# Designs tried in a protein design run: peptides against a protein of PDB entry 8BZL. Part 65

Target 1, 228 residues: chain A of PDB entry 8BZL
Amino acid sequence: SYDRAITVFSPDGHLFQVEYAQEAVKKGSTAVGVRGRDIVVLGVEKKSVAKLQDERTVRKICALDDNVCMAFAGLTADARIVINRARVECQSHRLTVEDPVTVEYITRYIASLKQRYTQSNGRRPFGISALIVGFDFDGTPRLYQTDPSGTYHAWKANAIGRGAKSVREFLEKNYTDEAIETDDLTIKLVIKALLEVVQSGGKNIELAVMRRDQSLKILNPEEIEKYV
Target 2, 242 residues: chain B of PDB entry 8BZL
Amino acid sequence: SRRYDSRTTIFSPEGRLYQVEYAMEAIGHAGTCLGILANDGVLLAAERRNIHKLLDEVFFSEKIYKLNEDMACSVAGITSDANVLTNELRLIAQRYLLQYQEPIPCEQLVTALCDIKQAYTQFGGKRPFGVSLLYIGWDKHYGFQLYQSDPSGNYGGWKATCIGNNSAAAVSMLKQDYKEGEMTLKSALALAIKVLNKTMDVSKLSAEKVEIATLTRENGKTVIRVLKQKEVEQLIKKHEEE

## One batch from the design tools (peptide; aimed at target 1 G28 S29 A73 T76)

Design b1_p19_4_s3 (made by RFdiffusion4, then SolubleMPNN; from b1_p19_4, 9 letters changed)
Fold by OpenDDE base, seed 3:
Structure b1_p19_4_s3 (fold): chain B 228 residues (1-228), chain C 242 residues (1-242), chain A 19 residues (1-19)
Amino acid sequence: as target 1 above (228 residues)
Amino acid sequence: as target 2 above (242 residues)
Amino acid sequence: GTGTPKELIEQRKEELKKK
């Protein structure tokens, strides 16, 4: 059956391995990204950290560079490979071009990597979607989303993972210019969006913010509770 | 040549990697391995299933491997796969030391192997490794550490965990008895014996069936020690008296 | 499905029997 082959076209033109990788993403923890005026915010559903698990090893939000962050949904091990490749590219770009990557550039790099794994014999697609946020050198906030196929688009707000549909529906209703007028309102919007699918409040949310000309800040649970 | 493509780990229609799940199932039938992090050290305790009387005096732990001066691991799963992975860990650690003139940080060694494991789940013509590992180590960044990795290339840091046979029951017992912030290596050893006694399908725990290694810091150096059979016997005796 | 690998395998076997 074509569904049991390496990534090949079915008779009806489907890439079943890509579609199945998208199903793996849908089983992942929910992630949300929102672009504000002068802020980008990533939020992730904390899977219940097992008692006795070290929280530092359960990171769903990571920096790719000083100006770029990524959240993902899907296979954690696959994500690590993509993150490492992206980090190397960010550093390489700084060395060769003498400027940080644009958020679009690094998104396109990740997308191209994913696409190659959908076309290469003897490889399966990456079982991840990613939200990539950051600032371009001109200070413009950006949000991109990538999927297992290697497609990418720019967004004002988006969500990935198991709760993505509900979160997107919330964002479609509540993302307005007024709702993102301030940094605090933008953060509140992300938290409210995640609370549509996350049980037990702020303790189960990981939140990261990046402001213009500032490094990534991961909010502690107490800081998150102030916005709830 | 097309027949080799059939051996690639692929997604199911439901987005699952069944070959990885099947590898994890195989590990569930392997001997139990425990890891416990203490304030003053970290330990591995492993079930020894192959007590072959004709095995030459096992100078070396069957289930616990020294990786470098600062790290050791225990394995649950396919022995041949374990040998390949433990050798790779040693090579990675050695190459890092040669390149940077310092020991590899514990998490970096774990992640390097996990990337290899992941690759065997993504690249054609390969099957997943049928091995989970517990890693114990010390580095200057995080001090004493305990990690677990699985066939998918996922890993996590732990205060206490278990892999192999009856791992779920062992983890439940560890959650009940592990005292965060108050765990000494001595108490961790006692806890390891307690958990193994309940999780091993043996009427009486014997020192011959248990391997224990401790990792401590003495005079600014990491010391990895495999407990002697007599020391394990004393721990078992103490547990039987409680 | 949420479960142990064993539970997931059993679920898959049941699903395959229903097909």
Scores: peptide ipSAE 0.025, ipTM 0.615, DockQ to the pose 0.027
OpenDDE base, seeds 1, 2, 4, 5: peptide ipSAE 0.020, 0.020, 0.013, 0.000; ipTM 0.530, 0.612, 0.516, 0.593; seed 5 fails the geometry check

Design b1_p19_4_s4 (made by RFdiffusion4, then SolubleMPNN; from b1_p19_4, 10 letters changed)
Fold by OpenDDE base, seed 5:
Structure b1_p19_4_s4 (fold): chain B 228 residues (1-228), chain C 242 residues (1-242), chain A 19 residues (1-19)
Amino acid sequence: as target 1 above (228 residues)
Amino acid sequence: as target 2 above (242 residues)
Amino acid sequence: GTGTPRELIDARYEELKAK
């Protein structure tokens, strides 16, 4: 059956394994990214950590480099492989080019990696979508999204995972120049967007902020509640 | 039959490469891309998919890519495959320029990519690229040129052609209306609008849904220009008045 | 080679065919 064959076309021209990987992403926790004027913000839905799980071990937002961070939806194990390779590439770029990667560069690297896993026999697609945010050397904030196919685009705002449709609909209505005029308004926009699909307010949200010329900051629950 | 569908790069008993055919089927569902060769230039016209409001506008072109100073391409099919191939085209062109201190001839660039495509149809453990390309260019050997390539690695030069959705109907229209030797870039633009209006799966052609690029020669230099939305609107309006 | 692109392609084809 075409459904079980990795990296082959169906008679109708579909890559079923890529489509099924996209279904795996839709089962993932919701992640949101928003580009402000001088800020990038990532928010993720905290799944109810099983009472016995260490909350510290479930990070859905990770740094790729000092100027780039990533959130993902889908298979956590697949994400680890992508993150590790991206980190190595970021360090390699610093050593060889003597400059940090652009957000577009590292996104393209990740996208190319994903695409190769859709074309190589004996490998299944990565079951992840990613939101990649950061600052270019010139101080320009960037947001990119990738999917299991290896497609990538630049966004002003986007969402991935199980609640992505509702969150995107919210962002399409509420993302305006006025809504991102300040850092605080941008953070508030992300929180409001996540609250469309997350129950119980700020306790179930993980939020990361990167401001111009600053490192990635993960907000604590108390800081998040100030914006609610 | 099912055994040949699931294995990459093998012939059926009838001598068909089903994975290549299925890749072509994927392209048939992609947005329409059209190329027309004129006496004084070459153009690409592509269907622009509905731009999501949240997309960053920095992407001037969704389907038309500049390869070097003398060439551009348009893509139909799997976007991620297209990105890989477009990047490879740019790398090949740049390596040639560095090695020979002159631009790569258009057909050589097309052939180099087609060899890669063909390899993905022949070597085990690889699937075909789900992408067809239209190439426009200028070189000192053949002047203005238009090429088409498919997932098999086959290519050909064309006076006018189309890939993607309703490509067969578009090609039929082009055959009827294309006047050999008399095609100006202006006439080619009008023809492109006429064909797209009939072949796009849209109720009404709008400038938002069409991307057009022209390649011309000015003062001994190649100029690749993406038409502004207002210019496309004027072309559509002119067509509606005829 | 200083040949046309077509000539260069044809030459390469003949070289591959002779292998």
Scores: peptide ipSAE 0.011, ipTM 0.498, DockQ to the pose 0.013
OpenDDE base, seeds 1, 2, 3, 4: peptide ipSAE 0.000, 0.019, 0.009, 0.025; ipTM 0.599, 0.523, 0.608, 0.728; seeds 1, 2, 4 fail the geometry check

Design b1_p19_5 (made by RFdiffusion4)
Pose (drawn by RFdiffusion4):
Structure b1_p19_5 (pose): chain A 225 residues (1-47, 50-199, 201-228), chain B 238 residues (1-200, 205-242), chain P 19 residues (1-19); non-standard residues A62 YCM
Amino acid sequence: SYDRAITVFSPDGHLFQVEYAQEAVKKGSTAVGVRGRDIVVLGVEKKAKLQDERTVRKICALDDNVCMAFAGLTADARIVINRARVECQSHRLTVEDPVTVEYITRYIASLKQRYTQSNGRRPFGISALIVGFDFDGTPRLYQTDPSGTYHAWKANAIGRGAKSVREFLEKNYTDEAIETDDLTIKLVIKALLEVVQGGKNIELAVMRRDQSLKILNPEEIEKYV
Amino acid sequence: SRRYDSRTTIFSPEGRLYQVEYAMEAIGHAGTCLGILANDGVLLAAERRNIHKLLDEVFFSEKIYKLNEDMACSVAGITSDANVLTNELRLIAQRYLLQYQEPIPCEQLVTALCDIKQAYTQFGGKRPFGVSLLYIGWDKHYGFQLYQSDPSGNYGGWKATCIGNNSAAAVSMLKQDYKEGEMTLKSALALAIKVLNKTMLSAEKVEIATLTRENGKTVIRVLKQKEVEQLIKKHEEE
Amino acid sequence: SATENLEEALDTAIANLYE
């Protein structure tokens, strides 16, 4: 089989294929995640008439208690999502507990890292925001990128214009903004309206404590706009 | 040997996959192919690129392939690659029927093939398949459906779409004329002739298939030349 | 005109890889 080293070091210690994978992420639609007191919210920018909205979604459930949003190559994302879904079931089988948000994040990150050091393969061209709750009810938000690095965040953005949205969230992520569920959703819509020039071209989802993923209707989003 | 390896599965500096993009270029030079969803069925309209006089026409169709009892598809791009992929689609549909004893839902069949296509872009060092497919079908979950896939493995559901030559012009005509939720098969057939009329008219140059439900059973039929010649006459009056 | 249509369709297909 094909064994060519694709990800290699360059002078100065750069891994060019990883950096190029990060460029693929910047070409992706904006995704925003905010961790609230008792709620986590994900929002995504949408690119069309005659298209079935149900089939092209950027927010996916990995397990009953964990879901994710992504930016970058949509085909690579389907592969990572299905790999994570299989791992969530393997964990329930072996430990008899649902996966922690951190556990599945670590798994997705290590999968991505393996694709930066394996022969015959290019890195995954996606970043992911992973949200959910732990056993003790603690809300979580994690980010993964193509290098395999992962971190926890109060709020974050990935994809096109992520730097601008991040700078907005830095100034606006306060206790007042995450005091209630309505204000937590509102902060995500405001963060997206910063780069989407729009309001009717946004997808949003909410996850509450042990209540599973709820995707908001267009009519419910129009009320906030 | 590193010297002769064209490295088909790497990123460009901009995060682009050049072989995938070049494959899409090949599809843009293929015969026009479009699909339209309606309340009582789905249809595929395709430009025949085999319009030579000395051809025999031994099959019921040239570009439209039955995948299982409830599904058909059409292709744009490299014909040989399309043969490999359509054979694999039939195998996936039968593997699902064997396991669950029920037909594969349409989206599950598209996802399964797209995973194969995505793998060719990430590892193995091989050129990708130069094929875009339109899928039409019916399942107990979502009823009548239309899907499109491209060489990277991406797919989407559509009420109407077009692939191949002059597809951008065709998508424009569909946005203007397609009445969302009010289309019948008769009107969708009229719109298909209208679209092919601009982007290309003769019955020998086109191929039309329809998918409908009759007595709880799926019917996939290629329209005879007589029915196509009558549809062409009915449009010229407009 | 056919070239323009080809360029538009190709650009749209490439954008869809990411969006």

Design b1_p19_5_s1 (made by RFdiffusion4, then SolubleMPNN; from b1_p19_5, 11 letters changed)
Fold by OpenDDE base, seed 2:
Structure b1_p19_5_s1 (fold): chain B 228 residues (1-228), chain C 242 residues (1-242), chain A 19 residues (1-19)
Amino acid sequence: as target 1 above (228 residues)
Amino acid sequence: as target 2 above (242 residues)
Amino acid sequence: SAEEDRKKALEARIESLYT
């Protein structure tokens, strides 16, 4: 019998493959998400794009729908599968319910997908964590985080990937109502948080901003430098 | 630990997929394949290793496969795995054409196969495909394109890249000599010969050991052409004269 | 060495698996 059991409990109650998938996430570059008052911001450390690589094909931040975007850390190919499934679900929801998904809904969908891959025979966990941000149809900004286990939580601010610990420590100290009072201050907070782990300043940062009733905007390097 | 590398593709304690890494290692021993994007076309150049006199020359290309009228690919790795994947690429392209009455966009074909490759790294009872691919194509969305995919199901677009044996050295040379925005197909062909001459473990580069295909646009149609041996000989000769 | 270059190339590709 092919031992199809990939993710099993250890004698001490650990799911090793889930824990090891979390280690895969730590190999990814840092991503940070911050919820402001009327804005959500994702910031990521740009991995050094190889010379001659098309930058178009290197994405760490992606749109799931018009009102939801996601940053991830971990296995790139695994992320693509999750993103595609999430996009299909977003479109399906629009067709069946005639409303866009809530950020919680799509997060729960992704989390459920991940969880199934921790319990299904013959499947390894997804080696990704994700920060999911967006606006609900009522205009409420949301930030959620998922991990390889399929757990999800709502956050004011969070980070994933290699430098996540340092970034989270920074956010714990610096995330205040005053620090997110304006859209610009919220963006600045994300940049400052990333600069704790990113070398060489704003050139190695990618920022995505979503404001209420606006589409996802990826900031260009010049726009980022204004906040540095 | 041997425990994590001998079974179904699972995570190591460090978060590594050793079976994927080992597949990539295996590809490093395969014949060299190059891809170069030019302003007026895109090319694949591949090392031909199995020249057996008794092989019926009916196989015009050992390593370069036409996928549809607008795309071709080159493979490095396990031949049997490559055959399965190239067949799947053709099927995907044909199904798309049938469904939408237009050719599949290049990146969509690449991603469709990459999703299959990824699945073989995640589902039990499967091993990763021991194959990397270079894809060349044209579509109305992005024009001429070059992609690379690996056993993980990861892919990327490239101006120039290399897979297989001595790929690191080849990529280094491409980085040095590739001029963005100024690359003609003619210059790309010359660059391909230059790189192959340095990366192939042969005393002398011969046309018998090299396959080259070009993809161009003529009168609003894509033309995929495998260069004749004589044409390759001329390219080699020109390189030797420089 | 050619072997060192191969190792470096492989390492770079392995690193590219993670985003």
Scores: peptide ipSAE 0.409, ipTM 0.811, DockQ to the pose 0.778
OpenDDE base, seeds 1, 3, 4, 5: peptide ipSAE 0.395, 0.366, 0.398, 0.323; ipTM 0.806, 0.762, 0.797, 0.724; seed 3 fails the geometry check

Design b1_p19_5_s2 (made by RFdiffusion4, then SolubleMPNN; from b1_p19_5, 12 letters changed)
Fold by OpenDDE base, seed 2:
Parts: C-alpha cells; structure tokens; sequence
Structure b1_p19_5_s2 (fold): chain B 228 residues (1-228), chain C 242 residues (1-242), chain A 19 residues (1-19)
C-alpha cells in the first residue's frame, strides 16, 4: 500500500502539514511559561469546563516527572500521547542512568518524537506545542518550548496558543531581572501576562509553580486571586 | 477543501482534522445514548433502533456492552467499528487483570482505548473510528464513574452526558435538571426517561425502543444489570403520570 | 431549531478537541 507521504515539501520549500499543525496549536487556549531565579511558573487560560464535566479530567498542565512539568496548546489527544511517551522516558532514564532527566534531555526527546512524525510516511505531525519547565539536578531552573516541527529552544519566558502573540509582546516589555527578583514577582508576571488575553480575572487562570527541590504545586483559585 | 477530505487524516490549512469532524458528524445521526452518574450508582440509557422481528438472537443489548465485572459501555456510531472497539476494551481489561491480579481502573481502560483511537487519527492508511462511547464503572480509586470518548481519542469524566442524535438538546436538559450531590439512581432513571422522551423523535416512548443498564454496588461487589422491559415500562408510565 | 442545536453541539465538541 503506497503510504502516501502526508508531510511533503511544497515547491517553495514549505512543509504544509507542519504549518497547518501550527494552526492547530493556535486553536488551543493560551499557555505561558516564565523562568524566575529559583522558580518556574506555568500559567494557562482555563477553558470553560462544560457544566457537568469533571474538571479532574481536563488538564493543560501535567507533571512528566518530579522535576519536570509541561503545559501544551493544541490537540488534547495528541498531547496525551506525547505526555505518556515522555513519562515513560523519564522513568526509563531513572532506571538506566540512575538520575532524573534534565529538562533539556526530555525536551529533546519530545522534540525528536515530534520530528519523526513530520518525516515518517503515513503519519501526520502532532498538533501541539509545549512549554516544558523544571529543574536540573544542579538546581538550575529551565524553560523550553517545542513546536509541531520538532524544533525546541530554551527561553526565559514564552507563550503558546491563541493569545501567544499578545502575551509574548507583554513579556518582551516586562520581563526584567527586577520583575523576576522574587518568586512572588515571577508569579505576578505570569498572571499579568495571561490577563492580556484572559477575560474575567483569576477565575479563568490555572497556575503551576515549581520551586527548587519542591514538587509541582497547582495554585488554587484563592491563591491566584492574591496575586491579581 | 475536498482535497483534504478524501485522504488520510491530515490537517487542513486552518489546523482542522476534517476526517475526525466528519466522524463526529456521523455519530450525531446515531441513536441517542445517555449516561448519568448518581451517588449510589451510574446508568446508561440508549435508543434501540433495530427491532427486526426476524432477528434470531435477541441481543439483550444492542448498544450496551459489559466490558468486565466493574465496567460497561454504550456506543453511538458505526456498528462494525463499535464491535472492534468493545472487543479491544475487553481484551485490555482482561490482560490487565491477568498481569496485575486486580481489575483495571476505569479511567485507565478508557485512556487505553483512547490512545488506540488517537492512533487511527494520526497514522496513514487509517480512518478515525466512527464511534463515540459512554463508559460506566466503579473502582476503589474514584467510586462510580462516567466517561465519554470521541473519534479523536479525547475523553472526559462527566456527571451526566449524551452522545448521538439530539445530544445537544439532551445535554441542555441534563444541565437544567441534574442536581449535583443529590442525584440518586432512582432520580437518575427518571431523568433518563424524561430526556429520552424529549430527544427521541417518537410520539410516545416505548420500552421496546429503550435499553437501560445500571451499575451499583451490593455487598462490596459491582452489579451490572440491564433493566427488563417491564421495569422500563414502569419508568415510562411513572413519567407519563408526572 | 433542532438542526441549529445539533450544529452548536457539534461545534462545541470540535472546540473541545483543542486545549
């Protein structure tokens, strides 16, 4: 069976399926990541959960390991596959290397997975971008972004999804050493950035915080309102 | 537009998976299935369309399938696709039980199938399954549970939901009448009949056209029961009297 | 109309594919 190449180059050198997967990411709600001095923060636009839906089953932020967290924008089902593969790799690394993954390592793994789905016949790209945050074993906070193409870069701050442009513009103006001087200021920066695109204040924001040598903490709505 | 519709599930220029959307559209024409979570149980109610007099095997349930001792599902969409997926669910549950000597957690079974569904949206030479499922179950982790999954491999937990024909109207009614924390299985059954009576394009709801299954806990065991026609008739009669 | 409600439901489900 001729597995028709799904992702092929256009005459002008574009990979249309990758570009279109990036459009799928833009259909996702906004996610923002900020690296502080001793903290990493993920914030997401909380999509209105349908009445009668269990909120437990609707998550945009997930732990990959004890030291790594990920937020995504785009296709939910695609994200689950990536998350599961990443979690397995994190555990495998602990077993084989006897150390937790570095944030770069797991990002590169995810990026390589995505890239393979852009080059393999009979596979479409993943319709997700991800913000991957965490701490390396040396206590260094890290933030990475990966796209449907399988590209990845390290960032001080970045955003993905529908409102990403506006949020990035805000971060470019407001991300300073002074703005991240404390954990609380870093959290406040994320909230302010999200408020550029999120209506109705803290009720529509989900925040995850990871501090050095601490587990991922999801802030409750009351905790978020303290920063607004 | 047509060029993206005729091939393997690929992204449109707008980032849409049209084959998944079309599968979901097809499911919208299938018979109605409802799920309602109560404090003391969970139920599935499904429209029975094919009452052929020449059917030799009265499948006790056309649309409701027992998966294991603690879970059941209902299906809306392509019957052949549904059969494949329900068999896969049973196999996954059995393999888990054999490996771990305990029943598979409800959400884990749902996610395992959803990963299969997702794969059929991403790998070439495959089409999405034209099936949505409602899952009911009990486990020691979360108690009674209701899940919905779609052709994309997305899923969610629900207090009450509907798939198939007139699902929007059904969901609207469920949102109005469902009282969180106060729902008994008895009230859930009454609500199911109320919603089906309004969403099924029939002048009168009849017991022959409705399948209902309940999942309860008795003496520390899960009991999955398909209601007898007489029991469904009584529920319909009670609704007509109110 | 029932058709409009069906369309709205489908649209909502399609939107739910993305997070």
Amino acid sequence: as target 1 above (228 residues)
Amino acid sequence: as target 2 above (242 residues)
Amino acid sequence: SMEEDRRKALEARIESLYQ
Scores: peptide ipSAE 0.412, ipTM 0.806, DockQ to the pose 0.770
OpenDDE base, seeds 1, 3, 4, 5: peptide ipSAE 0.397, 0.368, 0.389, 0.328; ipTM 0.800, 0.759, 0.781, 0.730; seed 1 fails the geometry check

Design b1_p19_5_s3 (made by RFdiffusion4, then SolubleMPNN; from b1_p19_5, 10 letters changed)
Fold by OpenDDE base, seed 2:
Structure b1_p19_5_s3 (fold): chain B 228 residues (1-228), chain C 242 residues (1-242), chain A 19 residues (1-19)
Amino acid sequence: as target 1 above (228 residues)
Amino acid sequence: as target 2 above (242 residues)
Amino acid sequence: SSEENRKKALEERISSLYE
């Protein structure tokens, strides 16, 4: 059955379902990514975990591979599908190419997946944006963003989700070479950026750090408070 | 707008999936299901609505399904959808066992089904499943576990939760009375009865209207047991005496 | 009211769809 009516152009040239998927992203909690000199940092607004919920099952930051991690905003179930597909691709790449993916490669893969869902009959767009960070094999830190449309770009710093506008405005003013001169300063920048939209300080922030030749580290609340 | 809610699951102008929301609304009218995690076990308690004298009760349970030797689930929502999903869960579990020669980890089984649910929210010509599930299980990785999944394909782990009718009130009660780290299966059973008594729209809770299953470990094996009516009666009686 | 509680519960569940 030709369910033709999912993602079509409006008379003015807009893809409504893509635009509406972007609205779904805005319903997600804020995520921020910053590229430092030798560090990449992801910070997310912690959604209030319901009492009696297992915290281990509530994650907005995940590893795609040893050298790549992702934060998302939008539909959680959609994100899981994208994450799983990306993880499979990362492993496949290691097997076939004998090297880990570049951050750009896996971002392009995710973006292509999203784009296909905007053009295929009988599929709605993914209701997620993602910040993808990591290190290429040459040790270069990278930050990419992808949207429901399947567009992707490299960034020095960016934000997605509900408070993204305010966070981006903060980053535009405060992202300088001096502000990212050290790993600690880079982390502080992310925290300060999130504090523009997050209430109650460091308790509502989750922070992930990846340094060159190191695995993803999720900071505990005590570690985060040291930067506040 | 009626145009966005009547067709294939698409985004509204506000970024909402109305078909998923409507499925969740429908589940809100289904019979109540509770799950409670204890230190020494996990349980499901479900409202039994269809009591017919001519019904041949040759089934394990009306609302509680054994998935494999280490897992069971309860369902709230459309019965036909529930049957499809529970069958799929069993198939996934069996395929995993055959492939890896070990039982599927609990969360992996839940996730596998959730991916199916999610697909039915994204692919055209499909509607969301009108079913929420509670999963109980044991595995060597996390021990006793309780999960909840909804029509969106979202899931979460829980210490205690509720789906179906009056689920909000039930969850509120569970939040008040659940003591982390101190919950025994016995206390969990008592709590389940307490919550059901307050959330079911019946003047008096009866054993015929409640199904309870427990999952425990005995001698290194998982035991899934549906409580007998007499056992449920005793639990109700004990609650009435308190 | 029971209906208000149901609506609130539904809203909470709907909100949980987005992270």
Scores: peptide ipSAE 0.403, ipTM 0.827, DockQ to the pose 0.801
OpenDDE base, seeds 1, 3, 4, 5: peptide ipSAE 0.383, 0.364, 0.284, 0.369; ipTM 0.808, 0.783, 0.767, 0.793; seeds 1, 5 fail the geometry check

Design b1_p19_5_s4 (made by RFdiffusion4, then SolubleMPNN; from b1_p19_5, 11 letters changed)
Fold by OpenDDE base, seed 2:
Structure b1_p19_5_s4 (fold): chain B 228 residues (1-228), chain C 242 residues (1-242), chain A 19 residues (1-19)
Amino acid sequence: as target 1 above (228 residues)
Amino acid sequence: as target 2 above (242 residues)
Amino acid sequence: SSEEDRKKALEAAIESLYQ
């Protein structure tokens, strides 16, 4: 059966389903990424977890590999599919190339996956944006963003989700070489950026930090409060 | 707009998946299912609506399905969709066991089905499954577990939750009465009866209208047991006396 | 009412779709 093309061009040259998928991203809570000198930091607004829900199963930040992690905004179920595909690719790359993926490589893979879902008949776009951070094998910190369209770019700092505009405006003003001179300053910058949109301080923030030659570290609330 | 309602699951201008939302709405009309995690076990309690005297096969459980030796689920929504999904769960669990010579971890089984559900929300020519599930299980990694999944392919772990009719009221009651760290299976059973008594649209709760299954560990083995009608009657009676 | 409950449950479910 010819499944009707879901994502088609409008007369004005717009891909409505891609644009609407971007609106789905805006329904997600805010995520922010910052590249420091020898650190990458992801911060997310914690959505109010239901009182009886297991927090273990509610994650906006996940590892893709030992050297790469991702935060997302938008549809949770869509994100899981992307994450799983990315993880498989990271492992496959290690087996075939005998090196971990570069952050750009895995970003491009994710972007290509998203793009295919905008062009394939009978598929809707993924309703997610992602911030992908990590270290290349040469020790270079990287930050990339992907959108529902399958576009990707490298960033010094960026934000996605509901409060992304305000957070980006903050980062545009406050991201300087001085502001990222140390790991602690970089973490503080992320927290300050999130506090532009997050109510009730550090309790509603989750932070992930990856330092050079170190694994992903999720900061506990007490560690976050030290920076507030 | 009706135009987004008639097609495969696509985004609205506001970024909504109306077909998923409508599937969730349909589940709200289904019979109530409860799950409660305890320190020494986990339970499912479900409303039994179809008591037809002429049913030849007394299905031991209309709404509670054994998936493998370590897991069971309950379903709220379209019965035919439920049958497909429960069969798929069994197949996934069996394939895993054959491949790895160990039982599938609970969360992995849940996620495997959730990936299928998600696919039915993203691929054309398919509609979302009109089904939410509660999963109970035990594995060596996390012990006793309770999960909920919806038509979107989203899932979460829970200490206690409810799906189907009057689920919001049930969840509110569970939030009030659930004591973290102190919940025994006995207390969980009592809580299940309490919640069902208040949320079921019946004048009087009867054992004929309630299915309960418990999952426990005995001698290093998982035991899944559907309570007998007499046992459920005793639980109801005890609740009426308190 | 059961209708109000369904609306509340649905709203919560829809909200849970997005992170």
Scores: peptide ipSAE 0.479, ipTM 0.827, DockQ to the pose 0.854
OpenDDE base, seeds 1, 3, 4, 5: peptide ipSAE 0.449, 0.435, 0.447, 0.457; ipTM 0.808, 0.799, 0.809, 0.810

